# Designs tried in a protein design run: peptides against a protein of PDB entry 3B8E. Part 57

Target 1, 230 residues: chain A of PDB entry 3B8E
Amino acid sequence: PFLIFIIANIPLPLGTVTILCIDLGTDMVPAISLAYEQAESDIMKRQPRNPKTDKLVNEQLISMAYGQIGMIQALGGFFTYFVILAENGFLPIHLLGLRVNWDDRWINDVEDSYGQQWTYEQRKIVEFTCHTPFFVTIVVVQWADLVICKTRRNSVFQQGMKNKILIFGLFEETALAAFLSYCPGMGVALRMYPLKPTWWFCAFPYSLLIFVYDEVRKLIIRRRPGGWVE

## One batch from the design tools (peptide; aimed at target 1 F179)

Design b2_p26_8_s4 (made by RFdiffusion4, then SolubleMPNN; from b2_p26_8, 22 letters changed)
Fold by OpenDDE base, seed 4:
Structure b2_p26_8_s4 (fold): chain B 230 residues (1-230), chain A 26 residues (1-26)
Amino acid sequence: as target 1 above (230 residues)
Amino acid sequence: DFLKRIEELKEALEKLGLELLKKALE
């Protein structure tokens, strides 16, 4: 998220503190849960190859998986960010390069995509309105991503939800998201304004698409072992 | 050890991002 903010010079989609809360809070328990997840029955039945090489391969695979998950989460968050700003009159193309004027408190006539002028205060309200939905979107996407990451080859339906730690992690991150979204004072402390309940569902289509994509990918891997999709 | 390395990598990337931001704002 931060890299896109720098490269595209767009208004800040999520505060640095909230990003840190995501990285340290919401990802930690799920990551631990995945480490304790029972290996896929097909992986466990394979005699461990050379333990040194398999550890390296597993470390690389997990590193790649975490990198991919992070990118997917960022995409989900940015989708929600662009939707909210578009609903407020700022089309994605108009946001490119707008940061300098957006963050200037002395400019009170920043125009949206439709020629409406926005004061600094109004812009900051809209910006901070994006923070909470962005965070919640990440959490909702994490539900799917965490479930997907339980297995590399097997379907989630085949392995099931046996990891109690993962389930606990999902509840914890959801509770944290609810707390940050609705607790009084979060707007001042974390610049996270209260979220309309409808925004919880904005990420669901994206989460579903990721889930379907991964299940299809896994199905292809099962049908064509050793394919390029591995 | 792996989780620790991932956390270290995340922290390193965060620090790098912050440094790049600081440089971009200078």
Scores: peptide ipSAE 0.006, ipTM 0.269, DockQ to the pose 0.035
OpenDDE base, seeds 1, 2, 3, 5: peptide ipSAE 0.006, 0.005, 0.000, 0.000; ipTM 0.259, 0.277, 0.245, 0.254; seeds 1, 2 fail the geometry check

## One batch from the design tools (peptide; aimed at target 1 K164 F171 A175)

Design b2_p27_1 (made by RFdiffusion4)
Pose (drawn by RFdiffusion4):
Structure b2_p27_1 (pose): chain A 230 residues (1-230), chain P 27 residues (1-27)
Amino acid sequence: as target 1 above (230 residues)
Amino acid sequence: VTVVLVVVSVVLFVSTVVLVFVTSLSN
């Protein structure tokens, strides 16, 4: 959101105060719950881990996330940001340009008249909007995320999805999102209500991508002992 | 503990649904 905000100087898809809603806020309970997760095999049947090699935060870890599911999770939220506008004057292939504030009216695009009070709005189909969706879009995938980061070898099936806390940590999250996106007013610090009709589901298309993917490879992993590149 | 977690999650879900519904009526 901040990176592409510079390369193609488009409107800021995600705010900073908006980022401190995934960390010390929403993703919180989910990850804590990840811990209550149980065994995945008879571990008391393997030499002790050699602290010289198999680190905790391996770098394959980074690959399988920071450059793989952080992306297809990236596109999903970097999509909703578009159709959050298209239904307001989004430039499917346009927009790529600054948007002053002291401008106050004077300019708009794609057949419109945006600015002043609609400048609080030229930055409201984004502020109290686009951001907040690019937010719920996050959590949206954090589901398939939270359900895939529950094993590194077994399918959600071969390991029943019964991490009571986590299952009941999901609502525990999703609810925070909406009870926060429709907060009777805590929209001053955060953003405004994203139309329940669609503004949510739009990110859900991608979550199904995440899931099946890591779900597949795990097979490639199992159906292949010392699985190749994966 | 399981019951508590279910209750808490239902309450939060219901509260969210209600809030979303009230906001939709307001519009």

Design b2_p27_1_s1 (made by RFdiffusion4, then SolubleMPNN; from b2_p27_1, 24 letters changed)
Fold by OpenDDE base, seed 2:
Parts: C-alpha cells; sequence; structure tokens
Structure b2_p27_1_s1 (fold): chain B 230 residues (1-230), chain A 27 residues (1-27)
C-alpha cells in the first residue's frame, strides 16, 4: 500500500497508524493460526527426503505465499479506495500525481474529474472516509486468505473448518474491524470515520475471486506437482 | 518459522515506525 502511494503519488489510501494496526493486530492471530496449521501439517507429512533442501523450499514457498497474500490484500484495499473516490468524483487517472495538491492545506480548489472544487477539509473527509473501508476490505480479504492458507494443497472443502484458532482469529479480526469502524473517537484517534454497512459487502466479490483463484491454483498444483505455480 | 515471522514482523514494525516518524516529520 505505502509503496503504491509513493510511486503513484495518490492521496493516502490508509493511515500509517491503521496500517500498523493491521500489521500488528489483524495479522498476528492469522499468522499464529497458520503457524499452528503448518506445524500440524508438517507432523502429518512424511519426513522431508532431504531436510536441508526441503526446508529451504518450504521456507521459500511460505515466503512467496505471504508475499502473494499481502499483494492480494493490497489490491483489494486499493480497489475499494478507488471505488470510493470514483463515487466522490475522483477517477483513478485523476488521482495520479494529485497528492501534492491534495495534501496542501493552502489549496482549497482541487478539482475532481468533473470540475467540482474541493476544499482541504472536504477532501480530507473523503480521504478519511476511505481509510475505514480500506481496512474493512483487508479484513474481509483476510477471511478468504485465512481459509485459503489453511490448506496448502487440499481444498477447503476437504479439510473443513477444524482449526479452532483460525475460527477465533476470524472472529477477532471481525470484532476489531467493527470496533475500529464504529467505536466513538476512532475518527479522531485513527482518522477512520464510521463505515456504512454497505461497504462491508464491497469486498465480498473480491474475496470470492480470491477464493476461486486459490481453489484453481490448488487444483493446478494437485494436477501438476512440481510446476512453477507451486 | 515463528522466529522468522517474528523477525519479519519486527522488520515491518521498524519500517512502519520509520515511515510514521518520517510522516510525522513532514506534518
Amino acid sequence: as target 1 above (230 residues)
Amino acid sequence: LEEELKRRALELLEKAEKLIKEAEEKL
């Protein structure tokens, strides 16, 4: 998220404090749940044929999986960000390079894609309105990612929802998302304005796409063991 | 793996803290 913000020079899609809350708060329980599932899976798997090579490959696969998940989460958040800004008159192309003028307090006539002028206060309200949906989108995507990551090779339908830690993590993330989205004072403390309930559903199509993508990926891995998709 | 995850989390935290500090210095 932050790299895209710098590279594209767009308005800040998510506050730095909120990013930290995601990284520290929402990702911790999922990471623990995945570590436990990995330990269970490794116990159930045959001893690695070559402990050195197979360990290195496994570490690389884990690192790649986490990197891919993080990219998918970021894409989901940015999708929601661009949708909200587009609904408020800022098309994605217009946002490119707009940050300089967007963040300048002395510019009160920033034009949207339709020629409407936005004051500093108005555009900051829109920016902060994006923070909460971006966060919620990440949480909703994390639901899919956690369900996906539960099984490296097996379908979710084959392994089922047996991991109680994963289920707990999903509830904790959801509760945290609800708390940050609706608790009084979060708009001031975290620059997260209350989220309209409709925005919770904006991420669902994306989560479904991720779910389908991963099931297809797993299907390919099962059919072609040792392929580059692994 | 837990240690590596912790290390990565710490590295991410340090990066985030650095970014926050840089952002705070720019505000």
Scores: peptide ipSAE 0.008, ipTM 0.248, DockQ to the pose 0.030
OpenDDE base, seeds 1, 3, 4, 5: peptide ipSAE 0.000, 0.000, 0.005, 0.005; ipTM 0.222, 0.219, 0.244, 0.257

Design b2_p27_1_s2 (made by RFdiffusion4, then SolubleMPNN; from b2_p27_1, 24 letters changed)
Fold by OpenDDE base, seed 5:
Structure b2_p27_1_s2 (fold): chain B 230 residues (1-230), chain A 27 residues (1-27)
Amino acid sequence: as target 1 above (230 residues)
Amino acid sequence: LEEELEKKAKELLEKAEKLIEEAERER
């Protein structure tokens, strides 16, 4: 997200505090839960045929899968960001290169895609309005990520929701998202303005995409054991 | 590696924020 902000020179889609809340609050418990569940499902039940090569390959493949999921999460966040800005009059194409003027407090006449002028304060309100939905989008997409990561090779439907730690992680991240989205003063303290409940659903297509992606990946792995997608 | 990457990403973010704040102070 931040790299795209720098490269595209768009208004800041996600604040630092929000990123910290994702990394420390939402990802920690899930990561721990996944570490325990992977140890139970994949490491303990399969005797590695070759302990050195199978461990390295497995770690690399897990890392690649998480990297791909993280990319889908970022895309979901950016989609939500662009939708919100478009609803406020800023089309995606107009945001490209706008950062310099957007962040300049002395420029109070930045035009939107429809010729409306925006003051610095108005622009920052819109920017901060994007932070919460971006965060919530990541959380909602992480629900799918956590659920799919329960099993490496089996369908989510076969594994079920047995991991209590994972369920706790899902609850924690959702509770944190609700707290950050609706607690009074979060706009001042964390630059996260209250979120309309409708924005919780904006991420659902991306959550579905992650589920489809993982099920397809698992199907490929099951059909082609020893393939590069493993 | 993921924790190190997160730590590096945080450090980069903090550096970028400082650079933005410095750039805002120089303007």
Scores: peptide ipSAE 0.014, ipTM 0.282, DockQ to the pose 0.025
OpenDDE base, seeds 1, 2, 3, 4: peptide ipSAE 0.006, 0.005, 0.005, 0.005; ipTM 0.244, 0.251, 0.246, 0.234; seed 3 fails the geometry check

Design b2_p27_1_s3 (made by RFdiffusion4, then SolubleMPNN; from b2_p27_1, 24 letters changed)
Fold by OpenDDE base, seed 4:
Structure b2_p27_1_s3 (fold): chain B 230 residues (1-230), chain A 27 residues (1-27)
Amino acid sequence: as target 1 above (230 residues)
Amino acid sequence: EEEELLERALELLKKAEELIEKAEREL
């Protein structure tokens, strides 16, 4: 997120404090819960043919899969950001290079894509309105990520969800997201304005995309045992 | 301002965790 903010010179899609809330508040308990997940029975039963090479290949493949999932999460957040700004008159193309004028307190006539002028205060309200939906989008996408991470080869439907701690972590993330989105004072304290309940649904296509991606990946692994995707 | 915002965020996170733990004990 922050790299795209710098490179594209767009208004800040997610505040630094909100990023810290993701890293420290939403990701920690799920990550701990994954450490207590029962190892996939097929992974544990498969003796590595070459412990050095197979370990390195496995670590590389896991890191690539998680890296790709992280990119899908970021895309989900940016999609939500661009939709909200477009609904407020700022089309994605118009946001390119707008950051300098957007953050300038002395410019009170920033034009949107329709020629409407926005004061500094008005555009900061829109910016802060984007922070909460971006955060919530990441949390909803993380639901899919956490559910798929418990397995490497088996479908989620084959293994089932057995880790109660993981399920608890999903509820914790959701409760934290709801608290940060709807608790009075979050607009001032965290620059996160209240979220319309409809925006929770904007993340679901990306959660579905992660599920489809992972199931396709796992299907390829099952059909081509010993392939480069394993 | 960023440090104060961070401290407030951490305090709010801690309160959220306490509320969740309380809700778990009631479930």
Scores: peptide ipSAE 0.007, ipTM 0.301, DockQ to the pose 0.040
OpenDDE base, seeds 1, 2, 3, 5: peptide ipSAE 0.006, 0.000, 0.006, 0.000; ipTM 0.284, 0.271, 0.274, 0.267; seeds 1, 2 fail the geometry check

Design b2_p27_1_s4 (made by RFdiffusion4, then SolubleMPNN; from b2_p27_1, 24 letters changed)
Fold by OpenDDE base, seed 5:
Structure b2_p27_1_s4 (fold): chain B 230 residues (1-230), chain A 27 residues (1-27)
Amino acid sequence: as target 1 above (230 residues)
Amino acid sequence: LDEELEKRAKELLEKAEELIRKAEEEL
């Protein structure tokens, strides 16, 4: 998120505090879930543990979780961000390079894509209205991540939802998202304004995409043991 | 391993809360 903000010079899509809440509040539970899955997989292996292969598998799982999935999450967040700004009159093309004027408190006549002038205060309200949906989008996408991280090679449908840590993670992320989105004062403290419940559904296509991606990946791994997709 | 992960998780959470607090103070 922050890299795209710098490169594209768009209004800030996600606040620093919100990023910290994602990294420390939401990503920790997936990491713990992965560690428990590793331990459970190791316990279930009848064969003596090969430390070299298990380390390589762990590095691949980490690379997948933080690399590819993180990219899909970012895309989901940015999609939500662009939709909200477009609904408020700022088309994605118009946002490119707008940051300089957007963040200037002395410019009170920034035009939207339709020629409407926006004061600094109005722009910041719209910016802060994007922070919450971006965060919630990431949380909803993280639901899919938690579900897919429950299984290394098997389909989620084969292993079921018996992992208590995964269920706890889903609940924790949802509770955190609800708290940050609807608790009074979060607009001032965290620059996260209240979210319409409809925006929770904006992330579902991306959650589905992650789920499909992981199921396809696991299917390929099962069909081609030792392939480059492992 | 679980206790160590839980301990690290708690340490990370405490660091997070401290960073959030610092970020709130800078706001």
Scores: peptide ipSAE 0.008, ipTM 0.244, DockQ to the pose 0.046
OpenDDE base, seeds 1, 2, 3, 4: peptide ipSAE 0.007, 0.005, 0.007, 0.007; ipTM 0.233, 0.234, 0.245, 0.240; seed 3 fails the geometry check

Design b2_p27_2 (made by RFdiffusion4)
Pose (drawn by RFdiffusion4):
Structure b2_p27_2 (pose): chain A 230 residues (1-230), chain P 27 residues (1-27)
Amino acid sequence: as target 1 above (230 residues)
Amino acid sequence: SSFFSSFFIFVVVFSLFSVVLFILAFF
């Protein structure tokens, strides 16, 4: 959101105060719950881990996330940001450009008249909007994320999805999102109500991508002992 | 006042909802 905000100087898809809603807020309970997760095999049947090699935060870890499911989770939220506008004057292939505030009216685009009070709006289909969606889009995928980061070898099937806390940590998250996107007014610090009708589901298309993917590979992992590149 | 009322409503609602989910998790 901040990165592409510079390369193509488009409107800020995600705010800073808006980021402190994934960390010390929404993803919180989910990850804590990840811990209550149980065994995945008879571990008391393997030499002790050699602290010289198999680190905790391996780098393959980074690959399988920071550059793989952080992306297909990236596109999903970096999509909803578009169609959050298209239904207001989004430039499908346009827009790429600054958007002053002291401008106050004077300019708009794709057949419109945006600015003052609609400058609080020219930055409202984004502020109290686009951001907040690019937010629920995050959580959206954090589902398939939270359900894949529940094993590194077994399918959600071979390991029943019964982490009582996590399952009942999901609503415990999703709810925070909505109870926060429709906060009777806590929209001052955060953003405004994203149209329940669609503004949510739009990110859901991608979550199904995440899931099946890591779900597949795991088979490639199992169907292949010392699985190749994966 | 409206901001703080909204904050307390939110906290109450969210806490109650979480309590329910934790009760369900215990069963």

Design b2_p27_2_s1 (made by RFdiffusion4, then SolubleMPNN; from b2_p27_2, 22 letters changed)
Fold by OpenDDE base, seed 1:
Structure b2_p27_2_s1 (fold): chain B 230 residues (1-230), chain A 27 residues (1-27)
Amino acid sequence: as target 1 above (230 residues)
Amino acid sequence: SELEEARERFEREIEEFREELLRKAEE
């Protein structure tokens, strides 16, 4: 997200404080949940191969998979960001290179894609309006990420949700998202203005994409044990 | 139905709040 912000020179889609909330509040619980996740039954049935090679390969494959998931997650957030800005008159193409003028307090006539002029304060309100949905989108996509992290090979439907810590993580993330989105004062404290409930659903396609991606991956692994996708 | 009505009310409140903020920003 931060790299895209710099490269595209677009208005900041997610505040630094919000990023910290994600890192500390959202990512920590998943990491803990993974540490206590039960070993997958099919992995335990595997005969030990070369432990050095197999461990290294598995770590690389996992890192690649999480990298891809992270990209999809970021895309989900940015999609929500662009939708909100588009609804407010700023088309994605118009946002490119706009950051400098957007952040300048002394420019009160920044035009949107339709020629409407926006004051600095109005722009900041719209910007902060985007922070909350971006965060919520990240959380919703992370629901899928957390669930799929439980297993490497088995389908979510096969393994089930037995890890209480994982379940707690899902609720904690949801509660945090709701708190940050709807608690009074968050606009001032965290640059997160209240979010329309409809925006929660904007992330679901990406969450579904993560699920489909993982289920397909796992299906391939089940059909081709020892393949490159494990 | 009740959830939908509650959602619609909330959406209206959010929109009104947003409009109020925009109005205040113009002042």
Scores: peptide ipSAE 0.014, ipTM 0.337, DockQ to the pose 0.022
OpenDDE base, seeds 2, 3, 4, 5: peptide ipSAE 0.005, 0.000, 0.007, 0.000; ipTM 0.344, 0.227, 0.232, 0.254; seed 5 fails the geometry check

Design b2_p27_2_s2 (made by RFdiffusion4, then SolubleMPNN; from b2_p27_2, 23 letters changed)
Fold by OpenDDE base, seed 3:
Structure b2_p27_2_s2 (fold): chain B 230 residues (1-230), chain A 27 residues (1-27)
Amino acid sequence: as target 1 above (230 residues)
Amino acid sequence: DELKKALEEFQRKLEELRKKLRKLAEE
């Protein structure tokens, strides 16, 4: 999100403080919970890792985590961002290059796509209104990401949801997201204004897409061991 | 002052969740 903000010179879709809340608040506890996950049923059927050739974090893991899944997360967030701005009169094409005027406190007559003038304060309200649903979109997508990280090869249906700590982690990040979205003072503290409940559902297709994609990938790995998707 | 209060509430909430997580880890 921040890279697109710089490259396209659009209004900030997700604040830096909000990003820190994702990394430290919503991601850390669920990630730690994976340490308590039960071993895959076939773990003892695998050969020992060769520490000279088999890296724990290899290019494939990086590509999966930061490439494929990360792109789906970003697309979900930006979709929500563009919809909210469009509902407030700013079409995506109009946002390109608008950041300079958008962030200028002395310009109080920035026009939207329909010729409506917006004060600096009004623009910042709309910007902060985008932060919350973008954040929530990331959290909802992280549900699927956390679940798929339980196993390397086995389906979630084969592994099951026996890790109570992982389940708690999912509820924890959801409760934290709700707290940050609706608790009084969060608009001042984190520049996150309250979210309409309907926006929680905007991320569900992306979460489902990630889940289905990974289950299909794992199915292919089980059917064709040593394939390019492993 | 509002920022401070909001941050304190946030920290309290995180600590409560961490305590619950620890309790579940002991079961």
Scores: peptide ipSAE 0.013, ipTM 0.379, DockQ to the pose 0.417
OpenDDE base, seeds 1, 2, 4, 5: peptide ipSAE 0.000, 0.000, 0.000, 0.000; ipTM 0.201, 0.232, 0.233, 0.265; seed 2 fails the geometry check

Design b2_p27_2_s3 (made by RFdiffusion4, then SolubleMPNN; from b2_p27_2, 22 letters changed)
Fold by OpenDDE base, seed 1:
Structure b2_p27_2_s3 (fold): chain B 230 residues (1-230), chain A 27 residues (1-27)
Amino acid sequence: as target 1 above (230 residues)
Amino acid sequence: SELEKALKKFREEVEALRKKLEELAKK
């Protein structure tokens, strides 16, 4: 997220507090839940031919998977961010390079894509309005990611939701998202304004796409073991 | 008022979902 922010010079999609909530609140329990997840019986049954190399390969594969998940989460968050800003008159193309003027307190006439002028205060309200949906989008995408990560090769439908820790993690993450989104004072304290219910649904298509993509990937792996998709 | 109503409804839905998840976690 920050790389896109720096490269595109767009208004900040996530506040520092939101980042801390993601890092400490949403990622920790899911990570623990995944650690307790019984490695697919097929992975554990294969005695490592070489414990050092197989461990390294497995760690690299896990690291790449987590990296990809993080990228997908970021894409989902940015999608929600751009939709919110577009609904408020700022088209994605117009946001490019706007950061400097956006953050300038002395510029109170920043124009949106339709020529409407925005005061600094109004811009910051819109910016902070993006923080909560971005966070919620990450949470919703994480639901799919956690479910997907449960299995490497088997369908989620085959493996089922047997991990109680995973379910607890999903619950805790959702609870945190709801708390941050709807608790009074969060707009002032955390710069996270209350989220309209409609914005929760903006993430669902992405979660579904990820889910479908992963199921298709797993299906291909099952049909063609040893293929390039592994 | 409409936003508050929508937020209230959503909160109720989230709470319902939480309860379902809690029930699933107890199983």
Scores: peptide ipSAE 0.013, ipTM 0.336, DockQ to the pose 0.177
OpenDDE base, seeds 2, 3, 4, 5: peptide ipSAE 0.000, 0.015, 0.013, 0.000; ipTM 0.236, 0.395, 0.374, 0.251; seeds 3, 5 fail the geometry check

Design b2_p27_2_s4 (made by RFdiffusion4, then SolubleMPNN; from b2_p27_2, 23 letters changed)
Fold by OpenDDE base, seed 3:
Structure b2_p27_2_s4 (fold): chain B 230 residues (1-230), chain A 27 residues (1-27)
Amino acid sequence: as target 1 above (230 residues)
Amino acid sequence: EELERARREFQERLERYRALLRELAAQ
């Protein structure tokens, strides 16, 4: 998110405080919960791995998988951001290079894609209106990420949802997202304005995509052990 | 309070704009 903000010079899609809330709030409890996940039922059937060669390959595969998931999360967030700005009169093409004028408090006549003039205050309201749904999109995508991270090879349906701490983590991050989205004063404190409940559903296709992608990946690994996907 | 007023005015303007777009799309 922040890299695209710098490169494209677009209005800030996700505030620094909101990023901090993701890193410290929504990611910490889920990450800890994974430490309490039960070992895969097939671990005891695996031969001892070579600690020098197989560890490096596994770390690279994990890093690539997390990198791909992170890209899908970012795409989901940016999709939501561009939809909201387009609904408010700012087409994606018009946002390119707009940051300088957008952030200038002395310019009160910034035109949208339809020639409507926007004051500095109005522009900042739209910007902060984008922060909440971007954040919520990340959280909804993180549900799928957390669930798929339970196992490396087994399907979630085979491993089951027995980890109560993982389930608690999913509820905690969702409750935090709801609190940040709807609690009075969060617009002033965190630059997060209240979200229409319908925007929670905009992230579901991306969560489903991640889940399907990972289940297909795991299915391939199960059917072709030692393939390039593992 | 000024930010909440500006937000309300913006939401009302946005709803009017969406209504206009629906009317234009129905034509």
Scores: peptide ipSAE 0.018, ipTM 0.377, DockQ to the pose 0.020
OpenDDE base, seeds 1, 2, 4, 5: peptide ipSAE 0.000, 0.000, 0.016, 0.017; ipTM 0.190, 0.186, 0.385, 0.409; seed 5 fails the geometry check

Design b2_p27_3 (made by RFdiffusion4)
Pose (drawn by RFdiffusion4):
Structure b2_p27_3 (pose): chain A 230 residues (1-230), chain P 27 residues (1-27)
Amino acid sequence: as target 1 above (230 residues)
Amino acid sequence: SSTNYIFFFIFFFLFIISVIFVIYFLF
C-alpha cells in the first residue's frame, strides 16, 4: 500500500493508523490461538533439533509467506481498492496522480466534480472507505491464512479443523472488523461503514486462491518425500 | 441506518458468542 503509493503515485490504499489494526488488534487472537494447535505427529520420535541449523524463523518461512502468500493476499486487497472506487469514479487505468487537499474542488476525473467537502470526500471514498475495505480484505484472506498456518504437512482434513479457540477465534476476529467498520462512530479514528452488500465479499475471491494453493503443495510435499523445489 | 445497526449488533453478538465458547472450552 505504501510501496506502490510511490512507484505509480496513486491514492494511499492503506493508512498507517489503519495498519495498527492488524497487529495489536485483529490478527492478535488468531495467532495466539494458533498456539493451542496440537501435535501433527509422534514428535517424541526424532533426534533433537540441531540449534545450529533448523532455526525457528527459517528463511524458507519467509519465502512461503513474505513472498508467496503475502502476495496473493497482496493482490486481493490491492484489488478491492480499485472496485471500491469504480463505483464512485475510479480510474480503471487512470488516476495515477497526486490529489491535493488545499485544492478544494478544482479537479476531479472520469466524468465528475470532486473537491471541498467532497474533498473530505475526494479523500473519503478512500479515507473512511478504500482503506477500511483494504482492511476487511486483509482479514478476509486471514481466514484461509489462519486455516493454512495450521500445519506444514497435513491437510485441513487429515487434521480436523477443531482448534476450538481458533475456530472460535475467527468470528472473534471477523466480528472485530465489522463491529469496527460499522462502529457507531469510531469512524473518526478509523474509517466508515463499507457497504455490507459487496464491499466485503470482493476480497473473498482471493482467499479461495490462498487456501487450495498451500493445500495442494502439501500434497506435492507428501506425494514426494524430499519434495523438490517446494 | 437501521441495517447498519443490525449488522453492528450481529457482529457484536457473534463476538460475545465466540468469547463464551472460548472461555467454555478453556474450562

Design b2_p27_3_s1 (made by RFdiffusion4, then SolubleMPNN; from b2_p27_3, 25 letters changed)
Fold by OpenDDE base, seed 1:
Structure b2_p27_3_s1 (fold): chain B 230 residues (1-230), chain A 27 residues (1-27)
Amino acid sequence: as target 1 above (230 residues)
Amino acid sequence: SKEAEEIYEEAKKKLEEARKKIEEALK
């Protein structure tokens, strides 16, 4: 997200505090839950034929797959970001290169795509309005990520949802998202404004996309054992 | 739907209050 912010020179989609909440609050319990699920899954049970080469290759492939999922997750967040800004009059194409003027507190007449002028304060409110939905989108997409990461080759439907810690992690993450989104004072303290309940559903298409992606990947692995997709 | 609407209205009120506080803090 930060790299896209720099490259595109768009308004910052996530504040520093929100990033800290993701890193420390959101990812911790899921990471622990995944560690337990991996011990139960085929990922940890498969002994490498060659402990040195096969382990390294498998770790690299898993890391690459996780990186791709992370990219899809980021795309989901940015989609939500662009939708919110578009609803407030800022079309995606207009946001390109707008950062400098957006962050300048002395410019109080930044125009949106429809010629409406925005004060610095108004722009910051809209920016902070994006933080919460972006965060929630990340959480919702992480649900899919957590579920798919419990297996390497088997379908989610075949493996089932046996890990109670994973389920707890999903609830805890969701509760944290709800707390940060709706608790009084979060808008000022954490730059996270409350959002409409409908925004929770904005990420669902991307969660579904991740599920489909992972199922297709696993299907390819099952059909072509030892292939490049493994 | 009714519960969601109530949550939305409450969130909207909180948003407006937060907006006022931010505007005051930015002055």
Scores: peptide ipSAE 0.010, ipTM 0.303, DockQ to the pose 0.029
OpenDDE base, seeds 2, 3, 4, 5: peptide ipSAE 0.000, 0.000, 0.000, 0.006; ipTM 0.217, 0.218, 0.257, 0.221

